# Peptides against a protein of PDB entry 2AUS, part 68

Target 1, 323 residues: chain A of PDB entry 2AUS
Amino acid sequence: ADIKREVIVKDDKAETNPKWGFPPDKRPIELHIQYGVINLDKPPGPTSHEVVAWIKRILNLEKAGHGGTLDPKVSGVLPVALERATRVVQALLPAGKEYVALMHLHGDVPEDKIRAVMKEFEGEIIQRPPLRSAVKRRLRTRKVYYIEILEIDGRDVLFRVGVEAGTYIRSLIHHIGLALGVGAHMAELRRTRSGPFKEDETLVTLHDLVDYYHFWKEDGIEEYIRKAIQPMEKAVEHLPKIWIKDSAVAAVAHGANLTVPGIVKLNAGIKKGDLVAIMTLKDELVALGKAMMSTQEMIERSKGIAVDVEKVFMPRDWYPKLW

## One batch from the design tools (peptide; aimed at target 1 I58)

Design b2_p27_6_s1 (made by RFdiffusion4, then SolubleMPNN; from b2_p27_6, 10 letters changed)
Fold by OpenDDE base, seed 1:
Structure b2_p27_6_s1 (fold): chain B 323 residues (1-323), chain A 27 residues (1-27)
Amino acid sequence: as target 1 above (323 residues)
Amino acid sequence: MSLIEEFRERIRRLEEEWEELLKRLEE
């Protein structure tokens, strides 16, 4: 569920100058691309790295990065952050994932038993990362948030599954098959969600990107390529946000930590150590950082470091120095 | 079509579109 976070206003009189910054909806096309994220429908076949290389070639980009590896045979939602937005993928790595999977059973099992056993896999599971993973092969607990059976046809089971980041669906299916007593394997897998990115009207193919880039470069039509690229702010929608005064933006854009006096409004439920997005009053992403205070501490305190700034995205010149 | 058939067909089409595009981009 997209947890709608409550917004607490600390300074109700804070205004923003409309002449400063570049709100996501007002970025020229070239700037929009520089701060863009593609909700790519990754085809089966290529690696996530190969797909990123193709996007860079197609769109004539210097840098790009993906919001979490999909295996070669796995299709679906692969967020690809572009150019200056490339490092926003760090916000997507810990984000929840959803998949649709086709499981094939190696024996006949009554449907009622399939449903009952699969329901038992909702909650905490123990997994070992596969050999090919860059992650150290230690047993780890992961959460399965939900399993929704979509269709059962004999030995084929189509299901939707919501999982914690780094849950291996292939291993889940293997363990379900063992629990059913007949064994199972993953026949097909598609990722349908990666944090704020899902299967919706923003999902585009590599073929779409080729055509849309051509329409822009050859025909002067920017509408398609503009629609195909989301603003980098989309990649942080799932994070708790802190909105800051115009007078604080330039300092944070220069890499200064956010202090409590700079806060205008913030989401409820921020804990010390949380990854947070620092936003302008125009919903521009300034930086990502680590919360050094809770929401309550940021409200009650008059001074101190609220956020340790880890990554700046905003250019230093979008807002004037007001200190 | 069953949901399983539709799901398989969607994946197949996406794979075919990629293979066709790959040929175009390598020429």
Scores: peptide ipSAE 0.635, ipTM 0.950, DockQ to the pose 0.857
OpenDDE base, seeds 2, 3, 4, 5: peptide ipSAE 0.627, 0.631, 0.628, 0.634; ipTM 0.947, 0.948, 0.947, 0.949

Design b2_p27_6_s4 (made by RFdiffusion4, then SolubleMPNN; from b2_p27_6, 11 letters changed)
Fold by OpenDDE base, seed 1:
Structure b2_p27_6_s4 (fold): chain B 323 residues (1-323), chain A 27 residues (1-27)
Amino acid sequence: as target 1 above (323 residues)
Amino acid sequence: MSLIEEFRERIERLRRELEKLLERMKK
């Protein structure tokens, strides 16, 4: 479930100038693309990098990046951040993932035993990253948040699984097969969620992107391509947020750290060291940074560095310098 | 259709759409 974060207001009198910035819904189409993320339905076959290269070709882009590798044979939700939004993928790397998997058993197992054993794989599991991963091949724990069996047909088991980032479903299925005593393999895998991106009306194919780009460039119809691209702010919905005064925006956009006096409102439950999104009062992403204080410290203190700013997204000129 | 059949069909549709797209991009 999307963690609903409580919002604590520090300054209930803080106003925002409607003439400053570009809220996600008010960006011209070119600017929307520059600060966009595609919820791509990655086809099976190509690598995630090949698909990103195709998107860059289709949409005539200089830069793009993906929010977490899908294996060539794996389909489904691949967030692709565009142009100036490319770096927002760092917010998606640690995000939880959901998959639907088809497991094929190598022997006959009673359905009750399948259900019982699969339930035992909820919680902490030990995995080693595969050879092809850019990740250090050390044994590590990963969380399986939930397993939901959707259908059992003889030796075929369709299930939904929610997992911590960097959990390998192929390895999970192998261990389930061992625990069942018959062995198993992953027949099919689809990612259905990557943090805030899921299978919904925002999910688009490469074919959709080709057609929608042509509708815009040849017919002047921007509606389809606009709808196919999410604002970069979508890619940070799962992060704790800090909303800042208009007078603090330009400084943060120039790479200055956020100080406590700049905070208007913030989410509850921020811990020191958390990745946080710094937002305007119009819900524009200014920057990502590391929390240097807890939520409680940011409420109680009158001064100090609240956030160490790591990545600025907002242009320097969207808000005036007020210092 | 079973959920397994629907799931396989969805993946196979996406594969076929990619093949058609790759053919268009070669022209």
Scores: peptide ipSAE 0.614, ipTM 0.942, DockQ to the pose 0.871
OpenDDE base, seeds 2, 3, 4, 5: peptide ipSAE 0.612, 0.611, 0.614, 0.612; ipTM 0.941, 0.940, 0.941, 0.941

Design b2_p27_7 (made by RFdiffusion4)
Pose (drawn by RFdiffusion4):
Structure b2_p27_7 (pose): chain A 309 residues (1-127, 142-323), chain P 27 residues (1-27)
Amino acid sequence: ADIKREVIVKDDKAETNPKWGFPPDKRPIELHIQYGVINLDKPPGPTSHEVVAWIKRILNLEKAGHGGTLDPKVSGVLPVALERATRVVQALLPAGKEYVALMHLHGDVPEDKIRAVMKEFEGEIIQRKVYYIEILEIDGRDVLFRVGVEAGTYIRSLIHHIGLALGVGAHMAELRRTRSGPFKEDETLVTLHDLVDYYHFWKEDGIEEYIRKAIQPMEKAVEHLPKIWIKDSAVAAVAHGANLTVPGIVKLNAGIKKGDLVAIMTLKDELVALGKAMMSTQEMIERSKGIAVDVEKVFMPRDWYPKLW
Amino acid sequence: SLIEEFKERHEEEEEELEEFKERLEEE
């Protein structure tokens, strides 16, 4: 998921006018929240659905959604997209996820076999692909390991299968997500407590600084997604519901294949929309016309890059 | 150990969630 993509510039002269839109990290606080995502450290106990409900209550929001469900007892990274950016969590499906898990073996197994069997579970699995498994600690029947997986991979099922392969059986004692696409345990990971307090600092004390840092621009959700940057003049047509045509492309990532989920970005690096690529990168470069992206969801409001009559 | 630290962090998070639920009910 976190492979740095090469950027290919087709129109080296394209410029963006500051009058239109906002750099993603410079939105007025209200707009920042309308188009924000929270990198939330979900506590054990509540369901992911309940956590989102609490967040809507805390931030007095109309809409919100999480990216990738965590079960009630699972803690860790839970991206929660807010308001107008609610559906941006769609951008996380192609990106992977990473967990730290504690596996309790129902029988004694030599460490040698445990490491050998765990390694064999990398690659493909049926319940999804397991990118990597790294054993952190093996203490008796307790195995602590870090695992990277494709989205929708049930870790409980993976541990159960490891138990069967070992014949002794296995139980998942605990699980914590450490990565969900571009969201990881860094300075943007916040708790529900921080969110409530920072909201009070803003609405009661008038200080926006803390609630601002606790919420990321929605563009964060597409950091690991192939991108197509378009001219200022092309943003309006897309913002108004038209698919993206090739003439509007300024630069794009290499490796885009037909059918890939892509992010359409302004030259300010704001998220305009998510869509499916109808052409490859090379076709987008060589062709002068045609629909380059079948737009599935528009995020940018019509007001930022307006059509003037 | 790593396993002990992992379990201690989980217990701290459960305590913090109980305090948060009480505060949310009061509000």

Design b2_p27_7_s1 (made by RFdiffusion4, then SolubleMPNN; from b2_p27_7, 14 letters changed)
Fold by OpenDDE base, seed 3:
Order: C-alpha cells, then structure tokens, then sequence
Structure b2_p27_7_s1 (fold): chain B 323 residues (1-323), chain A 27 residues (1-27)
C-alpha cells in the first residue's frame, strides 16, 4: 500500500539554495551511477551474488550490493545498489515483499477447499527457516499481508502473496499443503515487489544493461543508462522521512546526529527506534538513522537529538558548513 | 491460461539468460 504519509511542517519559511547539492533528477550521469539503484529483473538460475558480480563487470563498478537475496531458481525484482549507494540496501532488507508463486499439490483437492484454506493463511503465521538460510533456525512469527489466488488448474495453484520481510514462500506452500491434507511444493516463484521496487517501466534485464552501457560508452547516448538506473532516494521511499535545513546538511553529512532545530518538516507516525531517512529540501538522501524521538516529540521539543545517524550517503562537500 | 503464461515467461527468461551468457563470453 502506497500509503501517503502525512507531512508535518515545522518551518514553513525554510528555503533551500538551488546551487547546493545535486537533486536526484539533476545528477550528471557519472554521479547518477555513483548514487544509483537498478531495479533488476533477476533471471532464474544464478545466485543474487553472481548477478551482482555481472552488473559490476558490465557497468565497470567497484562496489554493488543487493536489496535482499533471491534464491537461484527465483526470478524477478532484485534491487541492486551501486557504488556509493551500496549501503542503501539496509533500507530494503526490512521492506515487505510480493511474489507470484506456482504451488503444485500432491493430491486432488476441491477448488472451494483450496480457496478457503489459503485464505486462512492471511495474517500471522509461524515459520521455521529452511536449513540453507543464513538465519538461525528458530521458530518465528511472520505476517502474510494478503493472498490472491490468480488461477487454479487441477493440482496447480497460481497465487500472488504479500509478505513481511524474511517470510519463506516455500515454507508457506509446505504448510498450505499440510493444511489441505495432500501436501504441496513450490514449483515456481517470482518476486514482483521489494519495498518501493516493483514490476514497472524501471525494471531492466542484464541484456538491457549491456546494451545501454554500450550506447553510452560507444555512441555517447546517456538516455538509456540514465533511465535504467534509479536514484538511491528511490530505495528509501517506503521509510518515514525527515527534511532538514540547508544549515544542518553538512553536519549530518559529517556524521553528526540530527538535532531538533535542524528539522523543517517530517512524516507523521515516527516512533522512537524507527529507521528514518534524513532528506534535504531538494529530496536528496543525506543519511539513514534511528529515530530517538517520536514525531510528536520532534514537534514539541525545541532541542535534543532527533535522529542517531547510522549511515551517511551524501558527500561532505555538497553543502557548505554553516556552523 | 495465467499458469501457462507464467511458465512461458520463466522459459523466456531462462533463454534470455543463456543468450546473455553467450554474449558475455564473447566480450
């Protein structure tokens, strides 16, 4: 749900200097790549790490990282953060995911029973992580936000599922199969969403990246590679945001905590302990941090640490030091 | 059917990967 977060304005007179920073839409192509995220359509077969290695080779990159592992056999939305944006993937790891799954039943079950049982798996489920998971195999609760059955053909069930991060669809299908009494396995899986990244016009293949890189390097055509790479700010669209004064940007870019006087506007509903994105008035990502106050406390207080800055993205020189 | 389309899209993506790997080996 693209729930538009309410924006509360603290300082309606705050202006920004157009000469400072590099707004996401105005970055030179090299800088755009340095602060980029690819919405990759991961093919089935390779590991997420192999695909990241190929992207680094294709685009001649020093660093890249992915926004949440897809199993080798799983295709679809894999956000790949580039160069200086590499660590923005931390914002995507806890984000909700959507998949389309093909489940194969090991026996015949009436469609009405399939539909009824699958609907019961909406909400909280108890999962045990698979043996091959980097996560400790402890029983844990996960949320299934929705299950939408797309088609039933005999023993084959195609469905869309929205889930909390770290929900194992293979385990979900196994439990559905047990509840149906016949057993089931995951035949195919595609990820259709990872937080703000989805199947849309920004989704690109490895082939697209090869072609678009050649068009840029050989023909001088930047348009394709520019469109294929999203600004890193896309990777934080799902987070609550705090917008800060120009005078506060350089301090935060140097790793200083955000104090309450630096806040111009903020999203409603921030709680203490939430991951938040610190933004400029030009919607540039300065840093990620942990909220030390609620939205209400940030409004009511005149002083104090609002955000414990954990990861800086913005270069120190984009905004002048004004303290 | 949507199931057939889903399977066909997977097969297409597997073929695209094969073609990509062939291209990458020639460069």
Amino acid sequence: as target 1 above (323 residues)
Amino acid sequence: SLIDEFRAERARKEAELAAFLERLAKE
Scores: peptide ipSAE 0.592, ipTM 0.946, DockQ to the pose 0.938
OpenDDE base, seeds 1, 2, 4, 5: peptide ipSAE 0.586, 0.587, 0.587, 0.592; ipTM 0.945, 0.945, 0.945, 0.946

Design b2_p27_7_s2 (made by RFdiffusion4, then SolubleMPNN; from b2_p27_7, 11 letters changed)
Fold by OpenDDE base, seed 5:
Structure b2_p27_7_s2 (fold): chain B 323 residues (1-323), chain A 27 residues (1-27)
Amino acid sequence: as target 1 above (323 residues)
Amino acid sequence: SLIDEFRAALEEKRKELEEFLERLKKE
């Protein structure tokens, strides 16, 4: 998520009409909610589905979806996309995750050995999904990006871990315990990051949402509920982006594929097959799609399909049809 | 210790959930 992507400009003279669209920072509160994502602090206990149902009840919503299941006992960062933004969660499913875990060892192990063995689990690991997972139980490789030991107290090991999506921390801890020769289990787990969503000032509780909704509906104070909901564009910050001309926006909003002439600027390092976000020059999310060209091909070619549009978010009427 | 703080923070969140569930019953 933290990889700064270079921006390559194809058309440095392209301007945008300020009267068209609704930039993320200029949406009326009702529209902001319709295109919002909550960075929820999921409490330990409930399922992710129960929490989504409660949010829908609290905020009087018809639709919502979460950016990746947390187990009932796991707390922390759960992105919840609202209403028209519900399907933006597809951008978060493949995103990296960070956790803080408390591992309990089943025997005494010297601290130096704990540190040495845990360091060996950085990189590629082989896992099998647990029985409760909807994913087929086949052996698969996953990346552990980093392990940071925070504290060791006897048999208790607190650590931060960054992982590829769908890495099972419980299984990782089990394997660490086996490698240490004493066994181990996961005592506690908290998710501290899901792609662009992290533990920061945007993290809100279920209590906060109740209070902030009442402040809006009963007291007419929208500030709190506005701050508690992030624009849907937050949920795509980690994706490579393609910015398009105003004249291309309406066609993409109608479900047309993005062609090369519509591109104003784009991130470096896009590969064919990548999930990409199509943005306006005002940083509004138009659609998600599959790149049909690399960044280099999109620069060098004068024509062709650049992105196969998979999911449109922008309403059809925000920009005029100019072709 | 960081471990004790981490455990305490999780226990607070369990308590907050109980309080939340009580609020939901009154609405």
Scores: peptide ipSAE 0.600, ipTM 0.944, DockQ to the pose 0.891
OpenDDE base, seeds 1, 2, 3, 4: peptide ipSAE 0.594, 0.596, 0.598, 0.596; ipTM 0.942, 0.942, 0.944, 0.942

Design b2_p27_7_s3 (made by RFdiffusion4, then SolubleMPNN; from b2_p27_7, 11 letters changed)
Fold by OpenDDE base, seed 4:
Structure b2_p27_7_s3 (fold): chain B 323 residues (1-323), chain A 27 residues (1-27)
Amino acid sequence: as target 1 above (323 residues)
Amino acid sequence: SLIDEFRARIERQKRELEEFLRRLAEE
């Protein structure tokens, strides 16, 4: 579920100059691409890196990165951040994921038992990363938010699963199979959600990208490629946000930490240590950073470092220096 | 069935990928 975060306003009189910056929906097409994220429908077969390389080739890009590896055989939602937005993928790594999985059981199990056992896997599970993972193999807890059985046909079980980032569905299916007493394996897997990216009208194929790029470059039709690329701000929709004064934007864009006086409004429920998105009043992403205060502290205090700025995305020249 | 539709979708994506790779090789 999209966690609707309450917005607390600190300065209700704060205005923004319409001449400054480039709001997500008002970027020229070249700039939109430079600060874009593709919601790619990754086909089964290629690695996530091969797909990123193909996107770079298709769109004539210098840089791109993906918002969390899909295994070669896994299809579905792969966010691919482009050019200057490449680093925004760090916001997607901790984001929740949803999958549709086909599990094949190695023996016959009554449907009622399948349903009962799979329901027991909702909640906290213990997993070890596979050998092929770049992550150090440690036992770790992961949350399974929900399991929805879609269909059972004999030994085949189709289900939807919502999980914490870095939950291995293959491992989950293995443990379900053990709990059922017959064993199981993952026959097919599709990712249907990665944080704010889901199966919707923004989902595009590699073929779509080829065609849409051609329509733009050869026919001068930018509409398709514009719709195929989401603004980088989409990739931070799931994060708590802090909106800042126009006078604070240039300083943050230069890598200065956000101080409390720069805050106009903020989401409720920010804790110290949270990853937060620093936004302009036009909903432009300035930077990602670590909250150094809670929401409550940011409201109550008149001064101090609110956010330790870790990664700047906004160019330094979009807003004037007002210091 | 939903399982059959799910499998069919995967097989469509494999065919589309093969077509994509052919196009990419011709450029």
Scores: peptide ipSAE 0.642, ipTM 0.954, DockQ to the pose 0.896
OpenDDE base, seeds 1, 2, 3, 5: peptide ipSAE 0.640, 0.640, 0.641, 0.641; ipTM 0.954, 0.954, 0.954, 0.954

Design b2_p27_7_s4 (made by RFdiffusion4, then SolubleMPNN; from b2_p27_7, 12 letters changed)
Fold by OpenDDE base, seed 2:
Structure b2_p27_7_s4 (fold): chain B 323 residues (1-323), chain A 27 residues (1-27)
Amino acid sequence: as target 1 above (323 residues)
Amino acid sequence: SLIDEFRARRARQEEELAAFLERLAAE
């Protein structure tokens, strides 16, 4: 998620009309909620679906969805996309995750051996999904990006781990325990990151949401609820972006594919088949789509379909039809 | 220790959840 992507400018003279659209920082509170994502601190106990149901009740929402299931016993970062932003969670499903885990060893192991063996689990690992997973129980490769041991206390090992989406930390701990020769189990697990969402000042509790909603509805104070809800654009920060002309926005908002002439600037390193975010020059999310060209092809070509538009988020009326 | 803090954080969240559920039932 922290990969700085170079921005290549294709049209340095492209301007945007300040009267069109609703930039993420300038949405009225009701509209901000309609296009919002909560960085929820999920408590241990409830399912991710129960928590989403509670958020819908608290905030009087018709629709919401979460950016990747946390098990009932797992706490921490659960992105919850609201209303019209609900489908943005699809951008978070493939995103990397970070966890802090407490592993309990079933025997005594020297600390040096613990550290050495855990370091060997950085990189590609083979996992089988658990029985409760909606994923077919086949062996699959997953990436462990890093393992950071935070503390070792006898048989208890606290560690931070960055992983590819759909890596099972419980299975990782089981395999670490086998490699150590004594066995191990996952005592506790917290998710500390889901793509662009992390443990930071944007992390809020269910209690915070209740209080902040009351402050808005009863006292007319919108500041708290506004801060508690992130713009949906945050949920696509980790994706490669393509910024488009004002004249192209309405067409894309109607579900038209993005053509090369509509591109103003784009991230480097886009490959054909990548999920990309189509943005306005005001950093508003128009749509998600599949890149049909590389960055280089989008620069060099004068015409053709650059992005196959899959999911539109922007309303059709935010920008005028200029085609 | 960081382990103790990690365990304590979970315990607090479980208590906060109980209080939340009571509040939500009263609304």
Scores: peptide ipSAE 0.656, ipTM 0.958, DockQ to the pose 0.961
OpenDDE base, seeds 1, 3, 4, 5: peptide ipSAE 0.654, 0.655, 0.652, 0.655; ipTM 0.957, 0.957, 0.957, 0.958

Design b2_p27_8 (made by RFdiffusion4)
Pose (drawn by RFdiffusion4):
Structure b2_p27_8 (pose): chain A 309 residues (1-127, 142-323), chain P 27 residues (1-27)
Amino acid sequence: ADIKREVIVKDDKAETNPKWGFPPDKRPIELHIQYGVINLDKPPGPTSHEVVAWIKRILNLEKAGHGGTLDPKVSGVLPVALERATRVVQALLPAGKEYVALMHLHGDVPEDKIRAVMKEFEGEIIQRKVYYIEILEIDGRDVLFRVGVEAGTYIRSLIHHIGLALGVGAHMAELRRTRSGPFKEDETLVTLHDLVDYYHFWKEDGIEEYIRKAIQPMEKAVEHLPKIWIKDSAVAAVAHGANLTVPGIVKLNAGIKKGDLVAIMTLKDELVALGKAMMSTQEMIERSKGIAVDVEKVFMPRDWYPKLW
Amino acid sequence: ETREEHEEIKEKVDEFLEEDKEEKEEA
């Protein structure tokens, strides 16, 4: 997921006018929230659905959604997209996820076999692909390990299968997500407590600084997604519902294949929309016309890059 | 009333954390 993509510039002269839109980290606080995402450290106990409901109540929001469900007892990274950026969690499906898990073996197994069997579970699995498994600690029947997986991978099922392969059987004692695409345990990871308090600092004390840092621009959700940057003049057509045509492309990531989920960005690096690539990177460079991206969801409001009549 | 509602959410979260800690000790 976190492979740095090469950027290919097709129109080296394209410039963006600061009058239109906003750099993503410079939105007025209200707009910042309307188009924000929270990198939330989900506490054990509530369902993911319940956590989102609490967040909507705390922030007095109309809409919100999470990216990748965590079960009630699972803690960790739970991206919660807000308001107009609610559907941006779609961008996380192609990005992977990482967990730290505690596996309790129902029988004694030599460490040698445990490490050997765990390693064999990398690659593909049926229940999804397991990118990597790193054993952190093996204390008796308790195995602490870090695992990177494709989205939708049920870790409980993975541990169960490891138990079968060892014959002794296995139980997942606990699980914590450490990564969900670009969201990880860094300075942006916040708790529900921080969110409530920072909201009070803003609505009661008039200080926006803390609630601002607790909420990320929605562009954070597409950090690991292939991107196509378009001219200012092309943003309006897309923001108004048109698919993206090749003439509007300024630069793009290498490796884009037809059918790939892509993010259409302004030259300010704001998220305009998510869509499916109808052409490859090379075809987008060589061709002068045609539909480059079948737009699935538009995020940018029509007001930022307006059509003038 | 809004503040009380937010305090209820914080308290509920604290209760879940304490319950999870007790369950780990019993494990």

Design b2_p27_8_s1 (made by RFdiffusion4, then SolubleMPNN; from b2_p27_8, 15 letters changed)
Fold by OpenDDE base, seed 5:
Structure b2_p27_8_s1 (fold): chain B 323 residues (1-323), chain A 27 residues (1-27)
Amino acid sequence: as target 1 above (323 residues)
Amino acid sequence: MMRKEHEEIVERVEEYLAEAARERAAR
């Protein structure tokens, strides 16, 4: 999520009408909820599916989805996309994750050896999904981006780990234990990050959501529930973006593919086949799609399909038809 | 959803969270 992407301007004269759309910061509370994502602190105990079902009940919602399963015993950052934003979770599934883990060693190991061996697990690792995973138990590579040892107390090792999506920390700890020669197991696990969602002021509990919904419905105070729900645009912050002309927005909102003339600005480094977010000039999410061109091709070409639009989020009426 | 059905669901979620918190504090 922390990769600053350069922005290349293709049309420096493109303006946006302030009367069109609903920028993320200017949505009425009902509309904000319809296009919202909760940065939930998932409690230990319930499944991620049970927690999503509870959020739907608490907030009186028809639909919601989560940005990547946490095991029942695992707490922490679970992005939950609401209502019309529900499908935005597909942008979060491939996003990197961070965890804090407690590893318990099954024998005594010198601290220097623990530190040396754990550092060797930074980079590409081979994993097999656990038996309980719905994923086929094929061997696969995963990236460990970093391991930061926080504390070593005898046989207990507290560490922070940044990983590629679908890395199994339990399997990582098992392999570390094997490499140390004594064996190990995962005692505790908390997810501290899921792409753009982290432990910050936006992190809320199920209890917070109960209270904040009550304050809104009974007391007429919308401030708390408004702050507890992030705009769906938060869930795409880590994606490469393409910003489009006002005249292109309604067409894309109707499911038309984005053509090159509609592009105002775009991130550098887009490759053909990348998942991209199509944005308005007011940073509203219009759609997700597959890049059909590189950034360079989108700059150099005057015509053609730039993005194959796969998932529309924006309502068809927020921008006028200008064709 | 009727108001009463919502209140009953909220209470059940609060009870569950309170039980889960007690089970964590007892460990």
Scores: peptide ipSAE 0.026, ipTM 0.542, DockQ to the pose 0.252
OpenDDE base, seeds 1, 2, 3, 4: peptide ipSAE 0.020, 0.022, 0.024, 0.022; ipTM 0.506, 0.505, 0.540, 0.421; seed 2 fails the geometry check

Design b2_p27_8_s2 (made by RFdiffusion4, then SolubleMPNN; from b2_p27_8, 18 letters changed)
Fold by OpenDDE base, seed 1:
Structure b2_p27_8_s2 (fold): chain B 323 residues (1-323), chain A 27 residues (1-27)
Amino acid sequence: as target 1 above (323 residues)
Amino acid sequence: AERAEHQAIVDRVDEYLAAAAAERAAR
């Protein structure tokens, strides 16, 4: 996810009017909240829906949504998109995830054998969704990007695992236990990453949010609540981007598809069918959409639909109509 | 009223944290 994508410039003379829009760093606190995403440390016990309901109650919000369900007993990184940013969660659902898991073995296994067998689970694995999942219970492949063993203490194995979205760690641990010949179960699970959101200085608890809300409302101190909320643009950092002319922004904000003449610069490696973020020259998120062309086609063509616009985030009035 | 409602959320989180700590100590 941290790979800097190459940026290809189509129009090096394109300028942006500094009076138009609201760049992520220049939003008043109320507007920052309206276009915010919280990197929440979900406590173990409550459902992800219960936690979202609490955030809405704490911050007096009408709408919020989470970037991918954590089971009740699972703690850690839960991105919660606020108000007008709520729909940005669609960018996070397909994102890779990292976990720290505690696996308990049902018998004694030599450490060298544990390490060897766990390494064989890097790559493609076959899973069946659990009974409790709303997903159709068909066999499917999922990618395990890496497994890093952190600690082995007798029958307890602490490990970090990077996985494709919708990989079931409980099922992975069950299959590791079968391969070891002794069986295993998942004792603990924490999510340490969801796309661009990780365990860092932006991670906040529900306690922090209550305190920071009161510092803002009672003491007039905005700093803490401002830092606790990331701009919605953070939730699309892992997507390929297309930057557009000021003259194209209002059309896209009204739900028009992006045409090739509107493109100023774009990331390399966009394929037809990819989810892409449409950005202003001030790095404001205008919309999410489906690429209808590759990067190469968007460079070579003079006309046509580049992006089928699926979700608009920018208000219609931030940029003037120039058509 | 708002502060009391926020405190009730915090108290509920603390109950879940205590239950999780007790489940760990029983292993």
Scores: peptide ipSAE 0.623, ipTM 0.950, DockQ to the pose 0.956
OpenDDE base, seeds 2, 3, 4, 5: peptide ipSAE 0.612, 0.619, 0.612, 0.618; ipTM 0.948, 0.949, 0.948, 0.948

